Peptides against a protein of PDB entry 4GMN. Designs and how they scored, part 73

Target 1, 375 residues: chain A of PDB entry 4GMN
Amino acid sequence: RYANITLLALVTLASIGTDFQETLVKGNQGSRESPISAADEEWNGFDDADGDAMDVDQKSSSGEDQEEDYEEIDVKEDDEDDDDDSITSEMQADMERVVGADGTDDGDLEDLPTLRELIQTAVPQLIRLSNLPIDSDESLTIQSHALSALNNISWTISCLEFANGENANIHNAWYPTAKKIWRKTILPILEADSADLKLATQVTSLAWAVARVLHGETPTDGNPHRKFISLYHSSKQQAGGNSNSIEEPEDPFQGLGVKCIGVVGSLAHDPAPIEVNREVGVFLVTLLRQSNNVPPAEIVEALNQLFDIYGDEELACDKEVFWKDGFLKHLEEFLPKMRTLTKGIDKRTQPELRTRADEALLNLGRFVQYKKKHA

## One batch from the design tools (peptide; aimed at target 1 T156 K259)

Design b2_p26_1_s4 (made by RFdiffusion4, then SolubleMPNN; from b2_p26_1, 15 letters changed)
Fold by OpenDDE base, seed 3:
Structure b2_p26_1_s4 (fold): chain B 375 residues (1-375), chain A 26 residues (1-26)
Amino acid sequence: as target 1 above (375 residues)
Amino acid sequence: DEALKEIKENVRRYQRFLALQQIGSS
């Protein structure tokens, strides 16, 4: 009885994260419809001339309109207004404020009551549920749903811009909670060293979402970057041996390998310890060197992480890792391989992966050129 | 640098895409 209520509550909390996503997507589509004012260049159509009115006298054939009395079957559209009452008016107002917050509204979380309750009340309960003793399949199911809800919430929050002091109120509220998720949910599951790749994928997805906000301020206790690198390698060894295809998710960006790269990349950002950055940077560059055996989506993620981590020349990691460990040479040597890899992706079957690979290839060329100019 | 601005913008766009793909993934 309690488990079914808990499960329903977890499913409902997971759906809230999805509804937030849809609103964030819709709000961002509206901002792209800045009407390019198509200048009304009045295409002055050519004034072409006098062509003669031929009087074609075509005869009125009086076809007998047989009024077939189609009985209008009054299909009462029962407008089951499925009032998708999932989004409360308060939640919608909070979402509109978060999406419509041009970076000028220093609004307190007092103005975001639904988001406040999500962070301060719901997330702490989800953390508790993710930490229940695993003694039954029911407790595993509860943990999985708690991780799913935490994942959706954490990823949704990670869609907010926090650079330049944007959304600072949300960042400040989320930051301690994100650290709590890391310490109480992520680390204990990673330390349990479970052979469950499903659980490993869930916790890695959550870890990525959390690390995308915390970056190098993610708790370094127990060297989590090494655990995720180890998980990456272990997952590749298992996939190569047993043809028990854990159904690789149809989406190439849902793979555990991509998630591991995303986590460790995020953990390597400033102010991460320089040795953490080095270990991650070497891992990422090694993937590029070994690209013949690496899925294209993992290469795309590894490149984007490298561009983000080493995109700032003022950071200690630029001098002490990027230049010192000769990463530019590896990126330059990878450029022709990336062109081949990208061209090998079918635009028809994998349009998104191809688009992301084309963008990453473009960025790789630009990044190599940029770094050569700033050498 | 304009090139760096374009790189960072493409990275941010990609990261946003990923975040949207990861919601509901578990």
Scores: peptide ipSAE 0.582, ipTM 0.951, DockQ to the pose 0.822
OpenDDE base, seeds 1, 2, 4, 5: peptide ipSAE 0.572, 0.572, 0.569, 0.570; ipTM 0.949, 0.949, 0.949, 0.948

Design b2_p26_2_s1 (made by RFdiffusion4, then SolubleMPNN; its pose is not in this set)
Fold by OpenDDE base, seed 5:
Structure b2_p26_2_s1 (fold): chain B 375 residues (1-375), chain A 26 residues (1-26)
Amino acid sequence: as target 1 above (375 residues)
Amino acid sequence: SYLRELARKENERSLAESKKTLEEIL
């Protein structure tokens, strides 16, 4: 009885975390000034102040538009009006304020009471529940649901823009809590070294969401990047052996391998220690060198992480890792392989993966050209 | 945004798994 009430409360908190995200997405779509997340920006990281636009003569070869009549599969939205009345009017009003809030520097969430209670009251309890001694199936279930709720809240908060002092109040409230999730929830589970791939996937997803806000300020205690790299390799060894493999998620971007890459990439950002950056950078570049045996989604994620980590030439990691360890050569050698990989993805069966691979290929070409100009 | 869509899908998946596991216990 008490367990079921606790589980219901944990699922409700996971729902609230999801609904907050949906409201943030809708609010940012309504404001046509979508802060172009740096990931959906075509990597326009160059103020090419030197306007030698090489007029790449787009010879429009008029290839005949075979209008392949894409039969509009009328996906009947079965309006299952699941009146998931989970979005309180107060929660909606908080999210509308978050989307519109010119960041006040005060880490005081006075104007965001629901988000304040979520961060200050709910999350500390979720951290406590995720740290229960595992002595029963009930305690495992409570841990899993607490991790799911922390995951959803953390992913939602990670969708806020914090660059240039935006949402500084939310960032300042979340930052110490995110570090607490890392130290109290993520690290202890990673240290337990359980053979439970479900738990490993849950903690890795949570770690990615947390690391997307903390970046290189994520606590480096116990070298967590090496644990996620080890988990990546271990996950590949297990998938090859058991026919009862965890159903590979239908979405190739939800795989444990992608999540591991996302975590370690995020951990390697400035101001991460140069040796952490180097170990991650070498791992990512090694995936590109071994690309024939790596899922395309992991290659896409590894490329995006490499662009984000090494896109700024003013950072210490550019000189001390990117140039010093000769990463440009590996990226150049990978370009023809990426073209082949991308062309091998069927647009009909994997449209998202193809789109993301086409974007990553384009960005790889631009990134290589830039790094050559700044050599 | 790719990252927002990734986060949406992850939250929906995580929630669906949590709802399913709750239904199996009730």
Scores: peptide ipSAE 0.386, ipTM 0.885, DockQ to the pose 0.833
OpenDDE base, seeds 1, 2, 3, 4: peptide ipSAE 0.386, 0.386, 0.384, 0.382; ipTM 0.885, 0.885, 0.885, 0.884

Design b2_p26_2_s2 (made by RFdiffusion4, then SolubleMPNN; its pose is not in this set)
Fold by OpenDDE base, seed 3:
Structure b2_p26_2_s2 (fold): chain B 375 residues (1-375), chain A 26 residues (1-26)
Amino acid sequence: as target 1 above (375 residues)
Amino acid sequence: SYLLELARKEGEKSLAESQKTLDEVL
């Protein structure tokens, strides 16, 4: 009886986290770019000052588009107004404030009472539930639901803009909680050395969401980047041996391999220890060198992470890792392979993967050109 | 060569550790 009430509460908290994310996406659709597609942002680390517009004379071949009069089959979508607006008016008002307010730098959430209660009241309980001793199938189910709720909340917060001091109040309130999730939920699960790939996928998804906010300020105790690199390699061996393939997620970007890359990439950002940055950078560049056996989505993620980590020439990792370990050569040698890979993706069957691969290819060309000018 | 050999060694080590963990849980 108490277990069922706890499970219902955890499902409700996971739903609230999803509904907040959807509301943020809808609110940010006033700006054309989906916040989930932070990977779809064109890498802006280079001034496009020397765009000599080669006038490619687009000879307008007037193809007579035959207007095929497709009869509009008036499929009456029965608007089942599922008025299951699970978003409370208070949650909606908090989301409107997050999208519209100049964030105060004090970390105060007085003006965001629902978000405050999620961070200060709900998340500490979810951390506790994720750390319960596993002694029954009920405790495993509670852990899984607690991880799902933490994941949804953490992903939602990671979709907020924190650059240039935006949302600083939310960032400052979340930061200590994010570190607590890392130390109390993520690290203990990674240290338990569980063969459960479902649990590993859940904790890795949560770790990515947390690391997207903490970046190089993520606690490096116990070398968690090595554990995620290990998990990446382990996940590839199991897929090759046992016909009990965990159903590959329908979305190529939801795969455990992509999540591992996203985590370790995020962990390698400044101010990460230079050795952590090096180990991650070497891992990512090695994926590009071994690209014949790497899923396209993992290559896209690995490229984006490399651009974000090494886009700033003022950072210590540029000199001590990027240039010192000769990463530019590997990126340049990968350009023709990336063109082939991207062209091999069918736009009709995998439109998102193709778009993100076209963008990553464009960014790779620009990044290589940028780094050659700044050598 | 060094990067590939480092990544290969880290991958093989990580893999051996994970296989050992798998064998301890099965």
Scores: peptide ipSAE 0.024, ipTM 0.374, DockQ to the pose 0.028
OpenDDE base, seeds 1, 2, 4, 5: peptide ipSAE 0.019, 0.019, 0.020, 0.020; ipTM 0.485, 0.487, 0.489, 0.484; seed 2 fails the geometry check

Design b2_p26_2_s3 (made by RFdiffusion4, then SolubleMPNN; its pose is not in this set)
Fold by OpenDDE base, seed 4:
Structure b2_p26_2_s3 (fold): chain B 375 residues (1-375), chain A 26 residues (1-26)
Amino acid sequence: as target 1 above (375 residues)
Amino acid sequence: SYLLELARKENQKSLSESLSTLNSIL
């Protein structure tokens, strides 16, 4: 009886976390593309305001205006009113407020009652359930569902903009809870040293979602970056040995390798200790050097993480790691390899992977040019 | 477990090889 009620509550909390994410995605689609595309923000290189206007001679080639008559294919949207009664009117009202809220600096969620109850009531119980002694298949199932619910909630919150003081109330409410998830759920599971790759994938996904908000303020106790780099290498050794590969997710960006890169990249941001930043930066640059044996999605993620970590020249990691360890040379030498890799991706069979690889290639070119000007 | 022990050995080896390779270029 109690196990079934707990399981139903965990499935319901995981559903609420998904529906909340989908509602945020739909609410953001009214203003900006999908939250996966928020990572696809073209790296606008820092506009050096002092760029001398090189007179590019406008050779006016008069291309003839072929008015291609776009036949307006009136796609009748069959409004299948799938009354998915899963989204409460209170959750919808909270989502509309999150998309419209002037960020009051008060960590008060008075205007966001559903989000408040998720953070203050649900998450503390999910942390408790993820830490139960594993003594049965039922306790493993409870842990897996608790991790799934924590993952969905944490990913949803990590898709909110917190730059420039946006959503400061949500950030301030989430921040202590995110640190609690890290210390009470993520670290104990990583320290229990399980051979379960499913559990490792779940905890790594949760760790990435939490680290996307905490960045370099993520607790460094016990060197978690080294544990995720270790997990990355071990996952590659297992895939090479037994042809019973865990079904690689159909989505190349949902792989354990990508998740490990996303976690360690996020952990390396300022104000992370310079030694943590160096060990992560060395790991990421080493993946680019070994790119012939690395999945394209992991290369895309490793590039994006390198741009985010080393984009700001005012940070201590720029001087003490990026320039000191000669990362620019490795990125420049990788440009022709990235062009070959990107061209090798079939646009028809892997359209998303090709788009994100084309963007990462463009951003790599801009990033190398930026860093060469600031040398 | 055997996996995190393999992981720790392989990470120590890969970090040591990567740091050694970076330090040999510097």
Scores: peptide ipSAE 0.018, ipTM 0.426, DockQ to the pose 0.017
OpenDDE base, seeds 1, 2, 3, 5: peptide ipSAE 0.014, 0.018, 0.013, 0.016; ipTM 0.513, 0.415, 0.485, 0.504

Design b2_p26_2_s4 (made by RFdiffusion4, then SolubleMPNN; its pose is not in this set)
Fold by OpenDDE base, seed 1:
Structure b2_p26_2_s4 (fold): chain B 375 residues (1-375), chain A 26 residues (1-26)
Amino acid sequence: as target 1 above (375 residues)
Amino acid sequence: SSLLELARKENEKSLKESKESLEKAL
């Protein structure tokens, strides 16, 4: 009885975290031209004002216009006003304020009461429940549900813009809580060295969401980047042996390998220790060198992480790691392999993977050109 | 959009797994 009520409350908190995200997406679509998430922005390099628009002469080969008469299937949008009563008016009002307001520098969240209660009241309880002694299947179930709720909240908050002092009130409220999730939930689970791949996947997803806000300010205690690199390698060894289909997630970007890359990439950003940055950078560049045996989604994620880590030449990691360890040469040598890999993805069966690979290929070309100009 | 979509899918998957676990525990 008490267990079932606790589990229901944890599922409800996980639902609230998802509903906040849906409200944020709907709010962003209504008010701004979609804030080009920095990850959907074509990496244009650092704005050197000399925009040499390379006219890629797409020679229009005149293929014959077969007028395939696409019968406009008049899909009557049955406006089933599914009044999805799931989004509370309070949650909607909080997310509308996040999209519309220059955040105050105060962490008080006075104008965001639902988000305040989520961060200040709910998350501390979820951290407590995720850090309980595992002595029964019931305690393991409670931990899993607490991790799910923390995951959804952390991913939702990681979708807010914090650049240039935007949402500074939310950032300032979340930052100490995110560090507490890292130290009290993520690190203890990573230190327990459990063979449970489900738990490892849950904690890695949570770690990525937290690290997307903390970046290089993520606590380096116990070298967590090495634990996630080890988890990456261990996950590959298990997938090769047992034909027990761990159902490869239908989405290639939901794989444990992609999540491990996303975590370690985020951990390597400035102001991370140069040794941490180097170990992660070498790991990512090594994946590109071994690309024949690496899933395409992991290559896409590894490229995006390399662009984000090494895109700024003013950072210490550019001189001390990127140039010193000769990363440019490896990226140049990978460019023709990436073209072949991307062209090998079927647009019909894997449209998302193909789109993200085409974008990563374009960004790789630009990044290599930028770094050659600044050599 | 790609990060929002990734986060959406992560949250939906996490919620689905949580709901399925709850249904097995009830």
Scores: peptide ipSAE 0.214, ipTM 0.813, DockQ to the pose 0.866
OpenDDE base, seeds 2, 3, 4, 5: peptide ipSAE 0.211, 0.210, 0.209, 0.212; ipTM 0.812, 0.809, 0.807, 0.812

Design b2_p26_3 (made by RFdiffusion4; failed a check: the pose's geometry)
Pose (drawn by RFdiffusion4):
Structure b2_p26_3 (pose): chain A 285 residues (1-30, 108-237, 251-375), chain P 26 residues (1-26)
Amino acid sequence: RYANITLLALVTLASIGTDFQETLVKGNQGDLEDLPTLRELIQTAVPQLIRLSNLPIDSDESLTIQSHALSALNNISWTISCLEFANGENANIHNAWYPTAKKIWRKTILPILEADSADLKLATQVTSLAWAVARVLHGETPTDGNPHRKFISLYHSSKQDPFQGLGVKCIGVVGSLAHDPAPIEVNREVGVFLVTLLRQSNNVPPAEIVEALNQLFDIYGDEELACDKEVFWKDGFLKHLEEFLPKMRTLTKGIDKRTQPELRTRADEALLNLGRFVQYKKKHA
Amino acid sequence: AEFAEEIEEQSLKYHREDAERENALF
């Protein structure tokens, strides 16, 4: 039963996690009662995956169960985070998911992040899931072991398809949990790291530059948020952004539109947004 | 305001593209 009973069930739950994304797209061309697949994924499939993700690991075989369990959590969390939840959008699905997303973080991402050692493959798996979960949580994400510091250290140390880089994952997840209403100091650290990435953009992969710019735009674009005054202005983030604008233009033109297109067009939008961003705040004390 | 909305839309789009990659990996 081993090869069939357990591994097959996980790989299939993970595929179900992947393919539900197509239901969302196709459903558009035409209390989760209307979405039983999603309802069952959250209420039934996910609690068992959190359990499996937790348990040792005493043996290599259970090392694979954990990995597969993390794959399924990852695919589901990712697909769900592909929904618009800003404003009142998709509120029914948001309430069904948010507490569970908190559990996945506390019971899965956090204990695994507690024991630093040793894997890169596994370190890559947890960051991918944490990024998915934090896209929904948006600074409401728990601040316990000061996880942003760990993901920040993970970025620099793992320095030794452009958008699949682990470094891009570290930028996204730390950037996502630093949105309001996060602890203002947690925001200061994450914001400092994201800006430092630009000041020292001399050797940062272009995709990681695009993610850093998108995360910053996503965080400090609202003057009513305490962190816009408490960090963005208090620490003068504006100067580095104005200084980075010329540096950003050359690196963008340094990207072969023909080899490969997506990064180029994506970087064009970031410089465009970067210019518009330097103006809006320039207009605000 | 409009800028924030545009950022939210772009960010969502990029996230969906990344999700496809992550789904391919896992």

Design b2_p26_3_s1 (made by RFdiffusion4, then SolubleMPNN; from b2_p26_3, 18 letters changed)
Fold by OpenDDE base, seed 3:
Structure b2_p26_3_s1 (fold): chain B 375 residues (1-375), chain A 26 residues (1-26)
Amino acid sequence: as target 1 above (375 residues)
Amino acid sequence: SEFQKEVRRRNLERTRELGKLVNKEF
């Protein structure tokens, strides 16, 4: 009884996290449609005057009107008003404020009551539920759903812009909570070294969402980057051996390998310790060198992480890792391989993977050229 | 650089796309 109520509450919190995300996406699409003012292309009408009156003759052909009686199938569109009442007017108002908020610098969520309650009330309970002793299938189910709800919330928040002081209030409210999720939920599960790849996938997904906000400020306790690198390698060894293939997710970007790359890439951003950055950078460059045995989606993510980590020449990791460890050579040598890989992706069957690979290829060319100019 | 701006833009877009992908219905 209590477990079913807890489960329902966790499912509801996970759904709320999804609905918030969808609303954030819809709001961000509307803000990009600033109407490109249709510049009045005054199509200057050419004045061509000449009025020649030629008498085209009346030929009367009497084609028989076959009245094909199209029975108007009155498809009653049952307007099922799917009152998708899933998004409360309060949630919508909070999302509209988040999308429209020109940066008020105060870390107060007074104007965002739903988001405040989500961060301050719901997340601490989810952290508690994710840390219950696992002694039954019921406790494992509760943990899984708590991780799911934390994942959805964390991903939704990670989709906000925090650059240049945007959403600073939300960032400041989330930051301590994100660190708490990391220390209280992610690290303990990673330290338990469970052979449960489902749990590992859930924790890695959550870790990615959290690390996308914390970046190099993610707690380095217990060298979590090495644990995720180890998990990446372990996941590849298991996929090769046991016929209990965890059904590879239909979406190539939902694979555990992609998630591991996303986590470690995010952990390696400034101000991460240079040795953490180096270990991650070497891992990512090694994937490119071994690309013949690496899924295309993992290559795309690894490239994107390398661009994000080393895209700024002012960062210490540029001089101390990128240039010192000779990463440019490996990226340049990978360019022709990436062209072949990208062209090998069927645009009809894998349109998203192809689009992301085409973008990553374009950015790889630009990145190599950028780095060569700053050599 | 113009590349750094493009990296930041791409990161934001990819952020939103990855968020959509992970938050499939429970």
Scores: peptide ipSAE 0.024, ipTM 0.673, DockQ to the pose 0.718
OpenDDE base, seeds 1, 2, 4, 5: peptide ipSAE 0.020, 0.023, 0.007, 0.022; ipTM 0.631, 0.618, 0.417, 0.669; seeds 2, 4 fail the geometry check

Design b2_p26_3_s2 (made by RFdiffusion4, then SolubleMPNN; from b2_p26_3, 19 letters changed)
Fold by OpenDDE base, seed 4:
Structure b2_p26_3_s2 (fold): chain B 375 residues (1-375), chain A 26 residues (1-26)
Amino acid sequence: as target 1 above (375 residues)
Amino acid sequence: SAFREEIRKRNLELNRFLGKLVNKEY
């Protein structure tokens, strides 16, 4: 009973996080016509295991046909359907305010009551549930659902603009909570060194969402960038050995490798320590050098992260890492390889991967030209 | 730089699309 209620509440919170994102996307798309159909990934229902049909011997008792005239009690279907629309309407109203709000600096979410309750009430419970001792399949399920809900909320918030003081109220409310998710949920799971690639994928997805807001201000305790680099390498070693390949996600950008790159890239932003930036930068550049053995989606993500990390010549990492470690040469040498890689992607079978690779190739050419001008 | 701002805008557009939501119908 309590497990089912907790699971239902976690599913509901994960759904709220999804609906919140869809509403953010729709609110921004109200200026641009193309409806991207969310692919409703159809729920593969629980295989109801073998119900042993007990042969209840129907004894044939011949009792007489009393036609009792069952008065058709007109059960008025009280249309109780109105209450579900109310929560979606409040969330929609909060999202419309987030899309339209000139950020007030006070970190106050008075004008965003649903988002406030998500951050202040729901997320602290999800953090507790994600930190339960794993002693049963039920506790593992609860952790997985709590991580899914935290992931959806964190991704949705990470899709907001926080540059130039935009959404400062949301940023200021989320920032301490994001640090709490990192310290209380992400780090303990990463330190447990579980061989569970599903859990590793969930925590890495959450870590990326959190790190997309915290960037180089993400807590550096225990060198988390090295843990994610190690996880990247470990995931590649397992894929090569046992045919119990976790089905490569149909979306090449949902792979654990892409998620690891996204996390470490985000962690390497200013004000990250220069040595953290260097280790991540060297990792990313090494992927480009070894691109023949790296999935195209990981190359696209590694390029995007390199552009974000080193796109500012005023940052200490530009001089102390990018120029000092000779990254420009590696990017230039990678240009012809990226052209070949991008052209090798079938537009019909992998349209998203091709589009993102074409964009990354265009940006690589522009980035190399930019860096050559500022040398 | 103008290049950083162009990358940032594209990353925002891509990241809005790449909402790595776990659609678990349960």
Scores: peptide ipSAE 0.029, ipTM 0.703, DockQ to the pose 0.574
OpenDDE base, seeds 1, 2, 3, 5: peptide ipSAE 0.019, 0.027, 0.029, 0.028; ipTM 0.577, 0.696, 0.702, 0.705; seeds 1, 3 fail the geometry check

Design b2_p26_3_s3 (made by RFdiffusion4, then SolubleMPNN; from b2_p26_3, 17 letters changed)
Fold by OpenDDE base, seed 1:
Structure b2_p26_3_s3 (fold): chain B 375 residues (1-375), chain A 26 residues (1-26)
Amino acid sequence: as target 1 above (375 residues)
Amino acid sequence: SEFREEIRKLNLERNRFLGKLVNQEF
């Protein structure tokens, strides 16, 4: 009884996180459809050009249209009540404010009551539930649902723009909570060294979402980047041995390998310790060198992470890692391989993968040119 | 740099794809 109520509450919290994400995605689509202001080109009037009306006397052929009496088969649409678990009007209003607000407000979530309750009330309970001793299938289920709810919330928040002081109120409210998720949920699970690939995938997804906000300010205690690199390698060794046991996710970008790359890439951003940055950078560049044995989606993610980490010449990692360890040479040598890889992706069967690979290829060319100009 | 602004624009586009990492299966 208490378990079922807890599970229902966790499912509801996970759904709320999904609905928020959908609202953010819809809101960000609407902002791009800012109408091109149709310049009021004054419609200068039609000059009356004397068009000679040629009388083409086309004879009326009386075709007897047989009205085929289509019996309207009254298909009772069974209103499957799509329990469209409709985002509450309050949640929608909060997310519309997040998308529309010039984030000038000093750290208060007073105007975002649903998001405030989610961060301040729900997330601390989810952290607690994710830390329960695992002693039963019920406790495993509770942990899984708590991780999923934390994942959905964390991903949604990580999709907000925080650059240039945008959404600073949300960032400031989330940042200490994100650090709590990392220290209380993610690290203990990573330290338990479980052989459970489902749990590893869940915690890695959550870790990526959290690390996308914390970046190099993610706590480096216990070298978590090495744990995710180890998990990446372990996942590849297991997939090579038993062809039957891990349903590879239908979406190539949802794979554990992609998630591991996303986490470690995010952890390596400034102000990460230079040694953490180096270990991650070497890992990512090594994937490009081994690209013949790496899924295309992981290559795309590894490239994107390399661009994000090393896209700024003013950062210490540019001089101390990128140039010092000769990464430009490896990227330049990879460029023809990336062209071949991208061309090998069928646009019809894998349109998203092809689009993201075409983009990553374009950016690789630009990035190599940028780095050569700033050498 | 011009390239930082290009990366920022790309990050905004990537956020749409990364949004799919929200678990919808509940």
Scores: peptide ipSAE 0.166, ipTM 0.815, DockQ to the pose 0.584
OpenDDE base, seeds 2, 3, 4, 5: peptide ipSAE 0.163, 0.165, 0.165, 0.154; ipTM 0.816, 0.816, 0.817, 0.812; seed 3 fails the geometry check

